Peptides against a protein of PDB entry 6RO1. Designs and how they scored, part 34

Target 1, 216 residues: chain A of PDB entry 6RO1
Amino acid sequence: LGKEIEEYIHKPKYCLPFLQPGRLVKVKNEGDDFGWGVVVNFSKKSNVKPNSGELDPLYVVEVLLRCSKESLKNSATEAAKPAKPDEKGEMQVVPVLVHLLSAISSVRLYIPKDLRPVDNRQSVLKSIQEVQKRFPDGIPLLDPIDDMGIQDQGLKKVIQKVEAFEHRMYSHPLHNDPNLETVYTLCEKKAQIAIDIKSAKRELKKARTVLQMDEL

## One batch from the design tools (peptide; made by RFdiffusion4, then SolubleMPNN)

Design b1_p12_3_s3 (from b1_p12_3, 7 letters changed)
Fold by OpenDDE base, seed 4:
Structure b1_p12_3_s3 (fold): chain B 216 residues (1-216), chain A 12 residues (1-12)
Amino acid sequence: as target 1 above (216 residues)
Amino acid sequence: MLGTYEIDRRPS
């Protein structure tokens, strides 16, 4: 159910207005969970769909993410990898396709103007950790309806299903019938997103080492 | 101390 909401939130038409510098976002690339990062900027790239010739704009967001130091050595050839749980890692500005945003927070950090110095990037990690300490139940999310203004009836139906599911889980913890249908709809939409991601990645591969560009 | 963050629910 959370993934169904993600499918609406990461759509450029909804999320782009909220990708201001300092915005906290979660980045996930397949099996690689970067956790919370900070938006630095975003750019629109012209993309032409190879089959239709239609202009399909590609949206790339530069996100400051905690990366493995090992991945930094191969940054010219390999996609960034998340820091290991036991690793301090290093904060790096990573170009991310907008559809890889799994969550958008209501929190915006104050960020240094110059992120070239390592110390400035690492200061942002300290700020993220401070926010996490202030929100022990989790960093607050933008409301897709009330904050983001998404009027899509499909999203409203998803939210209603989530609320009904959560209510059932809390009322009857033992009757967690994994509603296979909800998982299936999530999987289909995730697959469609993955296709859109793959198309977007082909265009980005021409310009910069972006997350998931090499899986095409 | 100037807060490290703000709550901002507004679009750009």
Scores: peptide ipSAE 0.587, ipTM 0.922, DockQ to the pose 0.666
Fold by OpenDDE base, seed 5:
Structure b1_p12_3_s3 (fold): chain B 216 residues (1-216), chain A 12 residues (1-12)
Amino acid sequence: as target 1 above (216 residues)
Amino acid sequence: MLGTYEIDRRPS
């Protein structure tokens, strides 16, 4: 269910107004989970679909992400990789396709105007860690309906199912409601389908992004 | 000290 919600929130139509500088966002690229990063800016790039000649605007958000130091040494040719859990890592501004955003927070950080100095970038990591300490149950998310104004009936149905599931789980925690397992299994299957669709879209866009990086 | 963050639910 969380992945079904993700398929709505990462659409440029819905998320772009909320990608202000300082906005906390989660970035995930296939197996690479960068965790929480901070929006620096976004840009609209003109992309021409090679087969149709149609203008398909590519939205790129620059996100300050915690990257592995190893990936930075190879950064001239290789995509940034997330810092290992045991690694300090280094905060880097990474261009991210908007569809790679897995979550958008209601939290907006105050960020330095100049992120060229390493100390300024690392100060932002300290700020993220401070926010995480203040929200032990997790960094708060924008509400896709109430905050982001998404009126899609498909999303409303997903949320209603989540709420009904949560209500049942909390009201009858000890009763193996066979319907709960069915809802959970359906949620997992839909989540997997959403992953597969997102992965397929990512592969299609990675193929396009690699092509654009070779032209830069 | 300017706070580390704000809660901002508003679009730009």
Scores: peptide ipSAE 0.582, ipTM 0.922, DockQ to the pose 0.706
Fold by OpenDDE base, seed 2:
Structure b1_p12_3_s3 (fold): chain B 216 residues (1-216), chain A 12 residues (1-12)
Amino acid sequence: as target 1 above (216 residues)
Amino acid sequence: MLGTYEIDRRPS
């Protein structure tokens, strides 16, 4: 159910107005969880779908993320990797496809104007850690309906199911969820989006060292 | 202390 909400939130139509500089976002790519990062900027890229010739705009958000030092050495050719749990890592500005945003916070940080110095980037990590200390139950999220204004009936049904599920989890043990078909159509749309994004990543990799985060 | 953050629920 959380994943179904993510499929709405990361749509450019809904999230782009909230990708202001300093916005806290979660970034996840396949098995790579970067956790909370900070939006620096976003850009629209023209993409042509190889099979249809249709213009499919790609949205790339530059996010300041905690990366492994190993991935930084090869940053010209290799995708950034998240810092290991036992690693300090380094904050880096990473170009991220917008659909890799798993969460968007109501929190916006004040960020340094110049992020070229390592100390300025690492100061942002300290700010994230301070915010996390202030929100022990988790960094607050934008409400997809009340804050983001998503009117999609599919999302409303998902939220109603989540609320009913949460209410039922508090009241009765859960047995069988029958909605395999909606998961299948969402998986097919996600698979088609993944194919379209994989083709778009192949085209973008040809054009820019866009992080081939392989979940796409 | 200048707050390190703000709560901003507004679109751009």
Scores: peptide ipSAE 0.585, ipTM 0.921, DockQ to the pose 0.649
Fold by OpenDDE base, seed 3:
Structure b1_p12_3_s3 (fold): chain B 216 residues (1-216), chain A 12 residues (1-12)
Amino acid sequence: as target 1 above (216 residues)
Amino acid sequence: MLGTYEIDRRPS
């Protein structure tokens, strides 16, 4: 269900109006989860389909992402990789295909005008971390219907199924849900996400404790 | 203090 919602959100016709500078977005590329980054700008590239001669526009968004330092050394030829959990990483402006956006936040950051200096890019990471501290249950998302104005009946049906599922999950014992396996998989995913968030919070707390120890 | 962020639900 979350993946089905994502398939609507990442469509250019819906998301492009919300890709303003400073917008928080979540970026995933196959097995690589970059987490939350910040939109810098977007561009439309005209791509001529070789077989049809039809112009299929390719949309690329420049996103400030926390990247592995190893990937930066080979950055001329290799795709950027996300920073490892225990790695500090470095904030880099990465060109991202719009369909790789897995989430769009209602939050917009104030960003430096010049992102060429490393210190300016790293200041944005501090801002992301501050936002994450203010939203312990997760960074708030744009509502696909109410905020993004997606009127697709397929999406409305997905949302209704999610709401009905959540209502059943909270109103009935888990053992009475005929979709128990889907519930367990979603609960396990939520629990794993909660564990991952708790782990990330612990690592962030450790990193803060280390940063606070380095400032003492 | 320029706030670190704003909540903006509006399209461009």
Scores: peptide ipSAE 0.576, ipTM 0.920, DockQ to the pose 0.555

Design b1_p12_3_s4 (from b1_p12_3, 5 letters changed)
Fold by OpenDDE base, seed 2:
Structure b1_p12_3_s4 (fold): chain B 216 residues (1-216), chain A 12 residues (1-12)
Amino acid sequence: as target 1 above (216 residues)
Amino acid sequence: MLGTYEIDRKPL
């Protein structure tokens, strides 16, 4: 259910208007959870699908993320990795494909104009930690319907199922959701998106050191 | 204290 909502929220059609500088976003890449980061900017890249010749625009968002110091040494050739739990890490501006955004907050930070100094980037981590202290139940999300204006009937059905499941989890514990076919078409779209992203990563790797987060 | 953040639910 939460993952099905993410598949709508991370679509460029819905999320791009909300990727203003300072917006809090969660970034996840396979097993790599970066947690909360801050949008710096976004860019549209022209991509040509190698098999169809179709123009498929790629959207790259620059996100200030808490990265491991090990990944920074090889930042010219290697993907950024999240800071280990016991590591301080360092805040870095990471180019992220928009579909790796797992959540978008209603919170926007005031960020330094110059993020080249380490101290300016680390000041943003202090601001994230201050926001997290103000929201003990979690950083507030944009509402996908009321804030983001998503009119997709599939999402409305997912939210109604989540609300009914939450209402039922509060009322009774047990039984079976049967919709395997919607999972199959979403898995085929996700597999096709993963193939399209893998081909797009191959072409982007040729065109720019876009961080190959190897998930794609 | 200048707030470190705002709540912004608006698109660009």
Scores: peptide ipSAE 0.580, ipTM 0.920, DockQ to the pose 0.645
Fold by OpenDDE base, seed 4:
Structure b1_p12_3_s4 (fold): chain B 216 residues (1-216), chain A 12 residues (1-12)
Amino acid sequence: as target 1 above (216 residues)
Amino acid sequence: MLGTYEIDRKPL
């Protein structure tokens, strides 16, 4: 259910206006959960769909993420990896495909203008940790309808299903068969997004090690 | 102290 909302909010047509510098976002790439990072900037790249010749613009967001120090050594050849739970890690500006944003916060941080110094990047981690302390129940999200203005009836139906499911979970925790149909619709949307992104991946691999989902 | 963050629900 939360994943079905993600399939709307990470669409460029909805999220790009909210990718201002300092915006808190969650980044997830398959099994790699980076948790909360901070938007630095975004860029639109021209991409051409190989089969249609149609212009399919690729959106890359540079996100300051807590990365493993081990992954930094291989940053020329390998995608960044999240810091281990026991590791301090290092804050790195990672180019991320916009569809890898799993959440967008209503919180915007004040960030240093120059993120080249390690101390400036690590200061942002302290700011994230301060925000997390102020929101013990979780960092607040943008409302997809009220804040992001998403009018898509499919999203409204998803939210209504989430609310109805949550209400049923609270009333009867033992009898909710995970309705397999919601998983299938999510898998199909993920697969379609992954296909659209597969084309986009080929263009990005030429210029930068971009955080991307590998093909299932 | 100027806050480390703000709540911003507005688009660009």
Scores: peptide ipSAE 0.582, ipTM 0.919, DockQ to the pose 0.659
Fold by OpenDDE base, seed 5:
Structure b1_p12_3_s4 (fold): chain B 216 residues (1-216), chain A 12 residues (1-12)
Amino acid sequence: as target 1 above (216 residues)
Amino acid sequence: MLGTYEIDRKPL
């Protein structure tokens, strides 16, 4: 269910108006979870599909992400990697394809105007950690319907299923409804299928984007 | 001190 929502919120049509500087966003690339980062800027790149000649606009968001120091040393040839859980890491501005956004927060940080100094970038990490302390149940998300204005009937049906599941979960103790385990397992399977579809779409788009970066 | 963050639910 959460991943079915993610397939809507990461669409440029819906998320671009909310990618203001300072917006908290989650970034995930396949197995690499960067966690919460901060939007710095976004750009529309003209992309020409090699096989159709059609203009497919590529949206790139510059996100300040906590990266491993090891990946930064190799950053001339390798994609940035997330900091290990035990690592301090370093905050770096990473160009991220908009479809790699896994969540968008209602929280917007005040960010330094100049992010070239390391201290300014690390100050933003401190701000993220302060926000995380203020929201122990997790950083608040934009509502996809009420905040983002997504009117898609497919999304409304997903949300209604989440709400009906949550309502049943809280109204009946988990141990008394054998149908709740089946619904949970179906929700997990749908979440996994939505991962796999998203991963496959990301791989297809990444393969196309890497092919186009080698031609530039 | 300017607050660390705001809650902003508005589009551009």
Scores: peptide ipSAE 0.577, ipTM 0.920, DockQ to the pose 0.711
Fold by OpenDDE base, seed 3:
Order: sequence, then C-alpha cells, then structure tokens
Structure b1_p12_3_s4 (fold): chain B 216 residues (1-216), chain A 12 residues (1-12)
Amino acid sequence: as target 1 above (216 residues)
Amino acid sequence: MLGTYEIDRKPL
C-alpha cells in the first residue's frame, strides 16, 4: 500500500510541479535513508537511449541532505551517504533522481539564497528540526489526489483499500480481522527486520571503526 | 519574523 502510493508520487508527470525550491522531500536510495531534505532546484537531462532513439528525459532534483562526513572526503567519486543516527553530519546539495523521492511534504521552507557557506546549509537543518518538532506525528504530506491531482484509477483503488483498512482497524477491535493479524504480523516482522538490519549495520560499523582504530 | 516555513499545496 504505502509503496504502491510512492510508485505514483515519484513519477515526473505528477511530482515535478511540486518540486519548488524549499519543498520538503524524503529521499531514499536502496538501503540508504537520508530522511527529510529540502529541494534547491531541479533539472531535466535528456538521455538518448542508444537502442530506441527515444529521448527518455531523466529528471534530477538537487536536494539539500544531511550527509555523513566520511562520504564528503570521497565526494569526488563516491555517492553521498546519509548521516548516521548519532552523527552530526553535514548538509550537502546532492543531485537526486526524481524516482528516489519517497515522500513530498506540503511544507515549504524559506532557504538562504546562497548555499555555498556551510553555516547557511546548516541553518536549513535547524529549520527542518524545528518543523519536525512542530509536527510530532510526522511532517504533513501532499495528498496525492486532492493536492497532486493524480487521477489514476489504480491509485484511487489503493487509497480506497487503505481507507477501508483504517476504517476496519479503528471500528473493530484488533482481534476480529484475520487479515489484520497477517498484515500486522508482516508489519511487525518488517519493523523487526528493519531494527535487526539497523542493529547489524551498527555492529558492523562498530567492528569496522574498532578495526580502523586498532590500525591507527 | 519570517516564518521558518509555509504550507504550500499548489503546483508551480
């Protein structure tokens, strides 16, 4: 359900009109979750597919993201990495393919005109953190139907299934829908797997950091 | 005080 909605939202035909400077967006690249960043600008790159002669336009959005300081040292050749949970990190303007946007907020920040100074970029992180404090239940999203105008019948069917699921979840005690137990158990298993992967990545990082400290 | 943000639901 949430992933199926994401597959509509990240399509250029729907999201490009909402990628104004200052727009809050959530960026994920495979196993790397950058969390909330801020749109700086977007560009259209024409890629000529060598085999079809069709210009499939590649859309790149420049997003101010909290990056790991380790990834900045190798920034000439390596993709930016998200700041670790306990790391301060540094705000960097990162070129992001539009299909890597996992969410688009109704919130638009006022951003400095010049993002070359580190202090100006770090001020935007303070603004994101202030917005997150104002929205304890999460940063508000654009509605894909009402705000983004997505008329796709596939999306409408997904939303109707979400609403029907939420209505069943709130109107019936959790005990009466066997599909709710299966989805809840799958959500708990996914949450547990995500915790276990995050734990294993932290342990692997601690082990690598210890190995790097024992070599110094 | 310029607000830190606005709510903007409009396309460009």
Scores: peptide ipSAE 0.568, ipTM 0.918, DockQ to the pose 0.608

Design b1_p12_4_s1 (from b1_p12_4, 5 letters changed)
Fold by OpenDDE base, seed 3:
Structure b1_p12_4_s1 (fold): chain B 216 residues (1-216), chain A 12 residues (1-12)
Amino acid sequence: as target 1 above (216 residues)
Amino acid sequence: SVEDKAILIYPS
């Protein structure tokens, strides 16, 4: 279900309006999870497929990502790799195909105007980390319907299935396990908390609220 | 056109 939603949100027709400088985005490339990065800019590249004569517009977004220092040394020939969990890494501006965006946040960060200095790039990492601390349940996502305005009936059906699944996960008495009431109460409480968090995040979003990191 | 209602966060 999460992947099905991803197949909608990463489409250029839906996500491009939101790929503004400072937007938090999650980047995955095959087995490589870069986690959360920050949009710097985007560009349209027209690749003419040699065989079809059709201009299939490729969109590339430049994203500031935490990269392995080892991969940066070989950067002339090799694609950037994500920093290892135990590695500090280095923030680097990486060109990313738009379809590799696995998530788009409702959050936009203020970013330095000049990202050439390493210190300026690393300051953005600190900002991402502070945002992550302020959102322990995860960085808030754009709502594909309410925020992104996706009207696709297929997506609406997916969302309904997610909501129904969540409701079932929280409301179905797992009839057979006596410890289940406790799990259900915890799940229902977690669901209510998730709804309240979603509601609070929506209210926070309805206001183009300029928040300082300390007010989060 | 959907309006981008972003949450803007400034570093402390």
Scores: peptide ipSAE 0.472, ipTM 0.914, DockQ to the pose 0.400
Fold by OpenDDE base, seed 4:
Structure b1_p12_4_s1 (fold): chain B 216 residues (1-216), chain A 12 residues (1-12)
Amino acid sequence: as target 1 above (216 residues)
Amino acid sequence: SVEDKAILIYPS
C-alpha cells in the first residue's frame, strides 16, 4: 500500500511543482536506499522513445545525497551508492530520475548557494540530521491530496484502503485482549497525541512559518 | 492551483 502511494507521488505531473531547491526528498534506486536528501534543482531532458519516435521527456532532479566515499572514486563510470550505515559518507549532488523519489517532505531547507565545497555539502547533512531530531516520528510528508492536489480516484481508493487497514489492525487485536479498556485508553491517548501532532504540523504548515533551526 | 505551503527551515 505504501508503494502504491509512492507510484502516484513520484509522477512528474504531481511532484514537479514541489521540487524546489531545498525540498527534502527520499531517494531509492532498486536495492539502494539513500534516505533523505535535498533537492538542488530539476531539469527536463528530451528523450525519444526508441520504438515510437514519440517524445517522452525525462525529468532529472539533482539531489544532494549521502554517498559512499568508495563509490565516488569511480563516479565517472559508476552510479553513486548510498553510504554504509557505519560510514560517515559524503554528501554529493546526484542526478536522479524523478520516479526514484520515494517520498517528498513538506520541509524545505535553506541550502548554501555554492555546493562545490565539501564543507557546504556536509553542512546540509547536519541540517537534515537536526530536522530528523526535531521530528522524532519522522520527517513530515507532503499530503498527496491536501498538499499535492492529486485528484486521482485510484489514489483515493489506496488511501481509503490504508486507513481501513490501519483501523482494522488497531481494532482486531483489541477484541481478544481482556484488558481492552486499558488498551483503548492508551490507543485513544496515542490517537489524540497523533491528532495533536498532526494538527500542530498542519498549523505550522499553514503559517508558512520560516522556522529558524534554533526556534524549533 | 494548489499552493505549496512548504515549511522553510533555516540553519541557525
Scores: peptide ipSAE 0.476, ipTM 0.914, DockQ to the pose 0.397
Fold by OpenDDE base, seed 5:
Structure b1_p12_4_s1 (fold): chain B 216 residues (1-216), chain A 12 residues (1-12)
Amino acid sequence: as target 1 above (216 residues)
Amino acid sequence: SVEDKAILIYPS
């Protein structure tokens, strides 16, 4: 269900209006999870399909991502790799195909105008880490329906299934089902997305209250 | 047009 929602969110027709500079996005490429990064810019590239000669537009987003220092040495020939959990890493601007965006946040960061200096890029990592501290239940996600305006009936059915599942999880203490652990691991990932949306909506309400308090 | 209700966070 989380993957099914992701298949809608990463579509250019839905996500492009939200890919402004400073937008927090999550990037995954196959087995590589870069985690949360920040949009710098996006571009539309003309691509010609090799078999049909048809123009298929490629959308590339430049994302500031935490990369391993080992991969940076080979950056001229090899794709950037995510920093290891215990590694400091280095923030790099990486061109990412838009379909590799696994999540889009409701949060936008103020970013330095010049990201060429290493210190400016690392300051953005500090800002991401501060946001993560402010949102202990997870960084707020855009709501696919309410924020992104996705009207697809397939997505609505997926969301209704997630909500019905969450409601059942909260209404029936599944405490005694031995299959709970396997359901919990799948549901912790799925409920983490939906709890991330609901906790993010709660923390968004708090953050709007905090922003209103800082603007007052 | 979809209204972008983004939360803007400035670094302290």
Scores: peptide ipSAE 0.470, ipTM 0.913, DockQ to the pose 0.429
Fold by OpenDDE base, seed 2:
Structure b1_p12_4_s1 (fold): chain B 216 residues (1-216), chain A 12 residues (1-12)
Amino acid sequence: as target 1 above (216 residues)
Amino acid sequence: SVEDKAILIYPS
């Protein structure tokens, strides 16, 4: 279900308006999970499909990502690799195909104007880590319907299934568990807290367009 | 037009 939502979100027709500098995005490429990075810019490249001659525009987003230092030593032709969990890594501006964006946050960070210095790039990693500390339940996502304005009926059905699955996961499996009420109350509280956090985050989005890191 | 209502965070 999360993957089905992802298939809508990463479509250029939906996500491009949100790919502004400083936008937090999550990048995954096959087995490589880069985690959260920051949009620097995006570009449209003309691509011609080799077999049909049809113009298929390729959208590339430059994303500041935490990369393995080993991948940086390899020639500019090798694809950047994500830093290992135990590795410090280095923040690099990586060109990413837009369909590799697995998530888009409602958060935009202030980023340095010059990202050539390593210290400026690493400062952005510190900012991401601070945002992650302020959002212990995870970095807030754009709502595909409310924030991104996706009207696709297929997506609405997926979301309804997710909501129904979440509700069923909270209501059905526990029917025989004597701790059902506690888990259900905790799950309802968590869901209500998630809804209240989502609503409060929506209200915070409505009320304050600008927050300082210390006000989070 | 979809308005981008981003949460803008500045470093302290």
Scores: peptide ipSAE 0.476, ipTM 0.916, DockQ to the pose 0.398

Design b1_p12_4_s2 (from b1_p12_4, 4 letters changed)
Fold by OpenDDE base, seed 3:
Structure b1_p12_4_s2 (fold): chain B 216 residues (1-216), chain A 12 residues (1-12)
Amino acid sequence: as target 1 above (216 residues)
Amino acid sequence: SVEEKEIVIYPS
């Protein structure tokens, strides 16, 4: 169900209006999870399909991502790789195909105008880490219906199934499967967190809210 | 507008 929602969100027709500079996005490329990065800009590239002659537009978003230092040495020839969990890494501007965006946040950061200096790029990492500390239950996501305005009936059905599943998980007495109870308790916590996040998001979304990181 | 539904955070 989460993956089904992602299949809608990463479509250019839905996500492009939300890829403003400073937008927090999550990037995943197959087995490589870069985690949260910050949008710098996006560009439309024309790709000519060799077999159809039709121009299928490719959208590339430049995202400031935490990369492995090893991948930076070969950056001219090799794709950027995410920093290892215990690695400091380095923030780099990486061109990412829009369909590799796994999540889009309602949070937009102020970013330095000049990202050429390493210190300016690393300052953005500190900002991401501070946002993550302020949102221990996870960085707030854009609502695909309420925020992104996706009208697709397939997505609405997926969301209804998720909501109905969550509601059934709460309304059904936990049948005495101890393994199910642990999963249900985690799901209840996650859904209560999701409700609290949705409530907090609704309050924050009443108007364009400019927050200082120290006031969060 | 979509711009009215975003949270803008400035680093301290």
Scores: peptide ipSAE 0.182, ipTM 0.776, DockQ to the pose 0.587
Fold by OpenDDE base, seed 1:
Structure b1_p12_4_s2 (fold): chain B 216 residues (1-216), chain A 12 residues (1-12)
Amino acid sequence: as target 1 above (216 residues)
Amino acid sequence: SVEEKEIVIYPS
């Protein structure tokens, strides 16, 4: 169900209005999970479909991502690789095809005007980490219907199935399986987090509250 | 001076 939602969100017709500088996005390329990064800019590239000659525009978003230092030493032609969990890594501006965005946050960060200095790029990583600390249950996602305005009936059916599943899980606490309590607590936390994120997003939507991060 | 990084939560 999460993957089905991703298939809508990463479509240019839906996500482009939300790819402003500073937007938190999650990037995944095949087996490479970069985690959360920050949008720097996006560009439209002209592409021609080889078989039909039809113009199929490619959308490229420049995302500041935590990359392995090893991947940066190899030739300018090698794709950046995500930093290992135990690696510090280095924040790099990586051109990413828009369809590789697995999630889009409601959070935007202020980013330095000049990202050429390493220190400026690494300062953004500190900001991402601070956002993650403020949202222990996960960085808040844009609502595909309420925030992104996706009207696709297929997506509405997916959301209804998720809501019905969450409601059934809530209404029928399955047996005393300690693993089920963990899944229920995770699903109730995730559902309560999703509701609290929806409510907090609705409240935050009303209050254009610039949260100053004092401690960074 | 830690530049106060404003988190602009964009309610779309």
Scores: peptide ipSAE 0.133, ipTM 0.680, DockQ to the pose 0.117; fails the geometry check
Fold by OpenDDE base, seed 5:
Structure b1_p12_4_s2 (fold): chain B 216 residues (1-216), chain A 12 residues (1-12)
Amino acid sequence: as target 1 above (216 residues)
Amino acid sequence: SVEEKEIVIYPS
């Protein structure tokens, strides 16, 4: 279910308005989990599909990520690797394909204007760590419907299943109540209302973000 | 106005 939500979030048509400088994003490339990084900027690259000649634009986001120092030695030829858990690592600006974004936070950080100095990049890591301390249950996510405005019915169904499952997990210890079916129907309705509220908030956020991008 | 529940955190 989490992966199914991710397949919507990482689509350029949905996420690009939320990739402002300072936005916290989670980056995952195959087996490599970089964890939380910070958006610096994004760019559109022209790509031609080899078999059809069709233009398929690639979107690349520059993300400040905690990288292994070992991978940085080969940075001219090799892709950056995430820092090991026991390693300090180094914050680097890494070009990331937008479809590799596994999560987008509601949190934005202030970032230094000049990220060339290592101390400025490492200060952003301290800020990420401070955010993680403030949110012990995890960094808050943009809601795909409320915050991002995804109207896709497939996503709505996925979110309904997640919310129904979560509600069942939390309600099961509390209710030996024979009204489980009524509670389930109410949970589905609440999930649908939550989705609809989320979609409305998301359309409003998209409109604001597009306006902000045109004003920048 | 949908208040963007955007949390902006400045480094201390």
Scores: peptide ipSAE 0.184, ipTM 0.759, DockQ to the pose 0.349; fails the geometry check
Fold by OpenDDE base, seed 2:
Structure b1_p12_4_s2 (fold): chain B 216 residues (1-216), chain A 12 residues (1-12)
Amino acid sequence: as target 1 above (216 residues)
Amino acid sequence: SVEEKEIVIYPS
């Protein structure tokens, strides 16, 4: 169900307006989970579909990601790899296809104007880590309907199914289907994340009011 | 207008 939502939000039609510099995004490439990074910019590349000759524009977003140091030592031809959990890694600006964005946050960071110095890039990692500390239940996501304005009926049906599934999970604790439990635990984590996002958005609405009050 | 409540966090 969360994957079905991802299939909507990563479409250029929906996500491009939200890919401003400083936007927190989650990047996943196949088995490589980079976690949360920060948008630097995006570009449109002309691409021709090899089979149809049709122009299919590719959208590339430059994202500041925590990469393994091993992947950086290898020549400019090798794709950056995510830093291991036990590794410090290094923040690098990585060109990412827009469809590899697995999540988009409501949070934007102020980023240094010059990201060439390592210290400036690493300062952004500190900012991400601070945001993660402020949101222990997870970094708040953009709501695909309310924030991103996605009107697709298929998405609305998916969300309704998620909500109904969540509601059934909470209302019918007695369905001991063990296969349901694994799907439930994944859906509960995502659902709890969605509820926590709604609560965290309310708290951030308060916190932005507080941050604006502390800057006044 | 659903004002997109962008949360801008400045580095301390």
Scores: peptide ipSAE 0.184, ipTM 0.778, DockQ to the pose 0.379

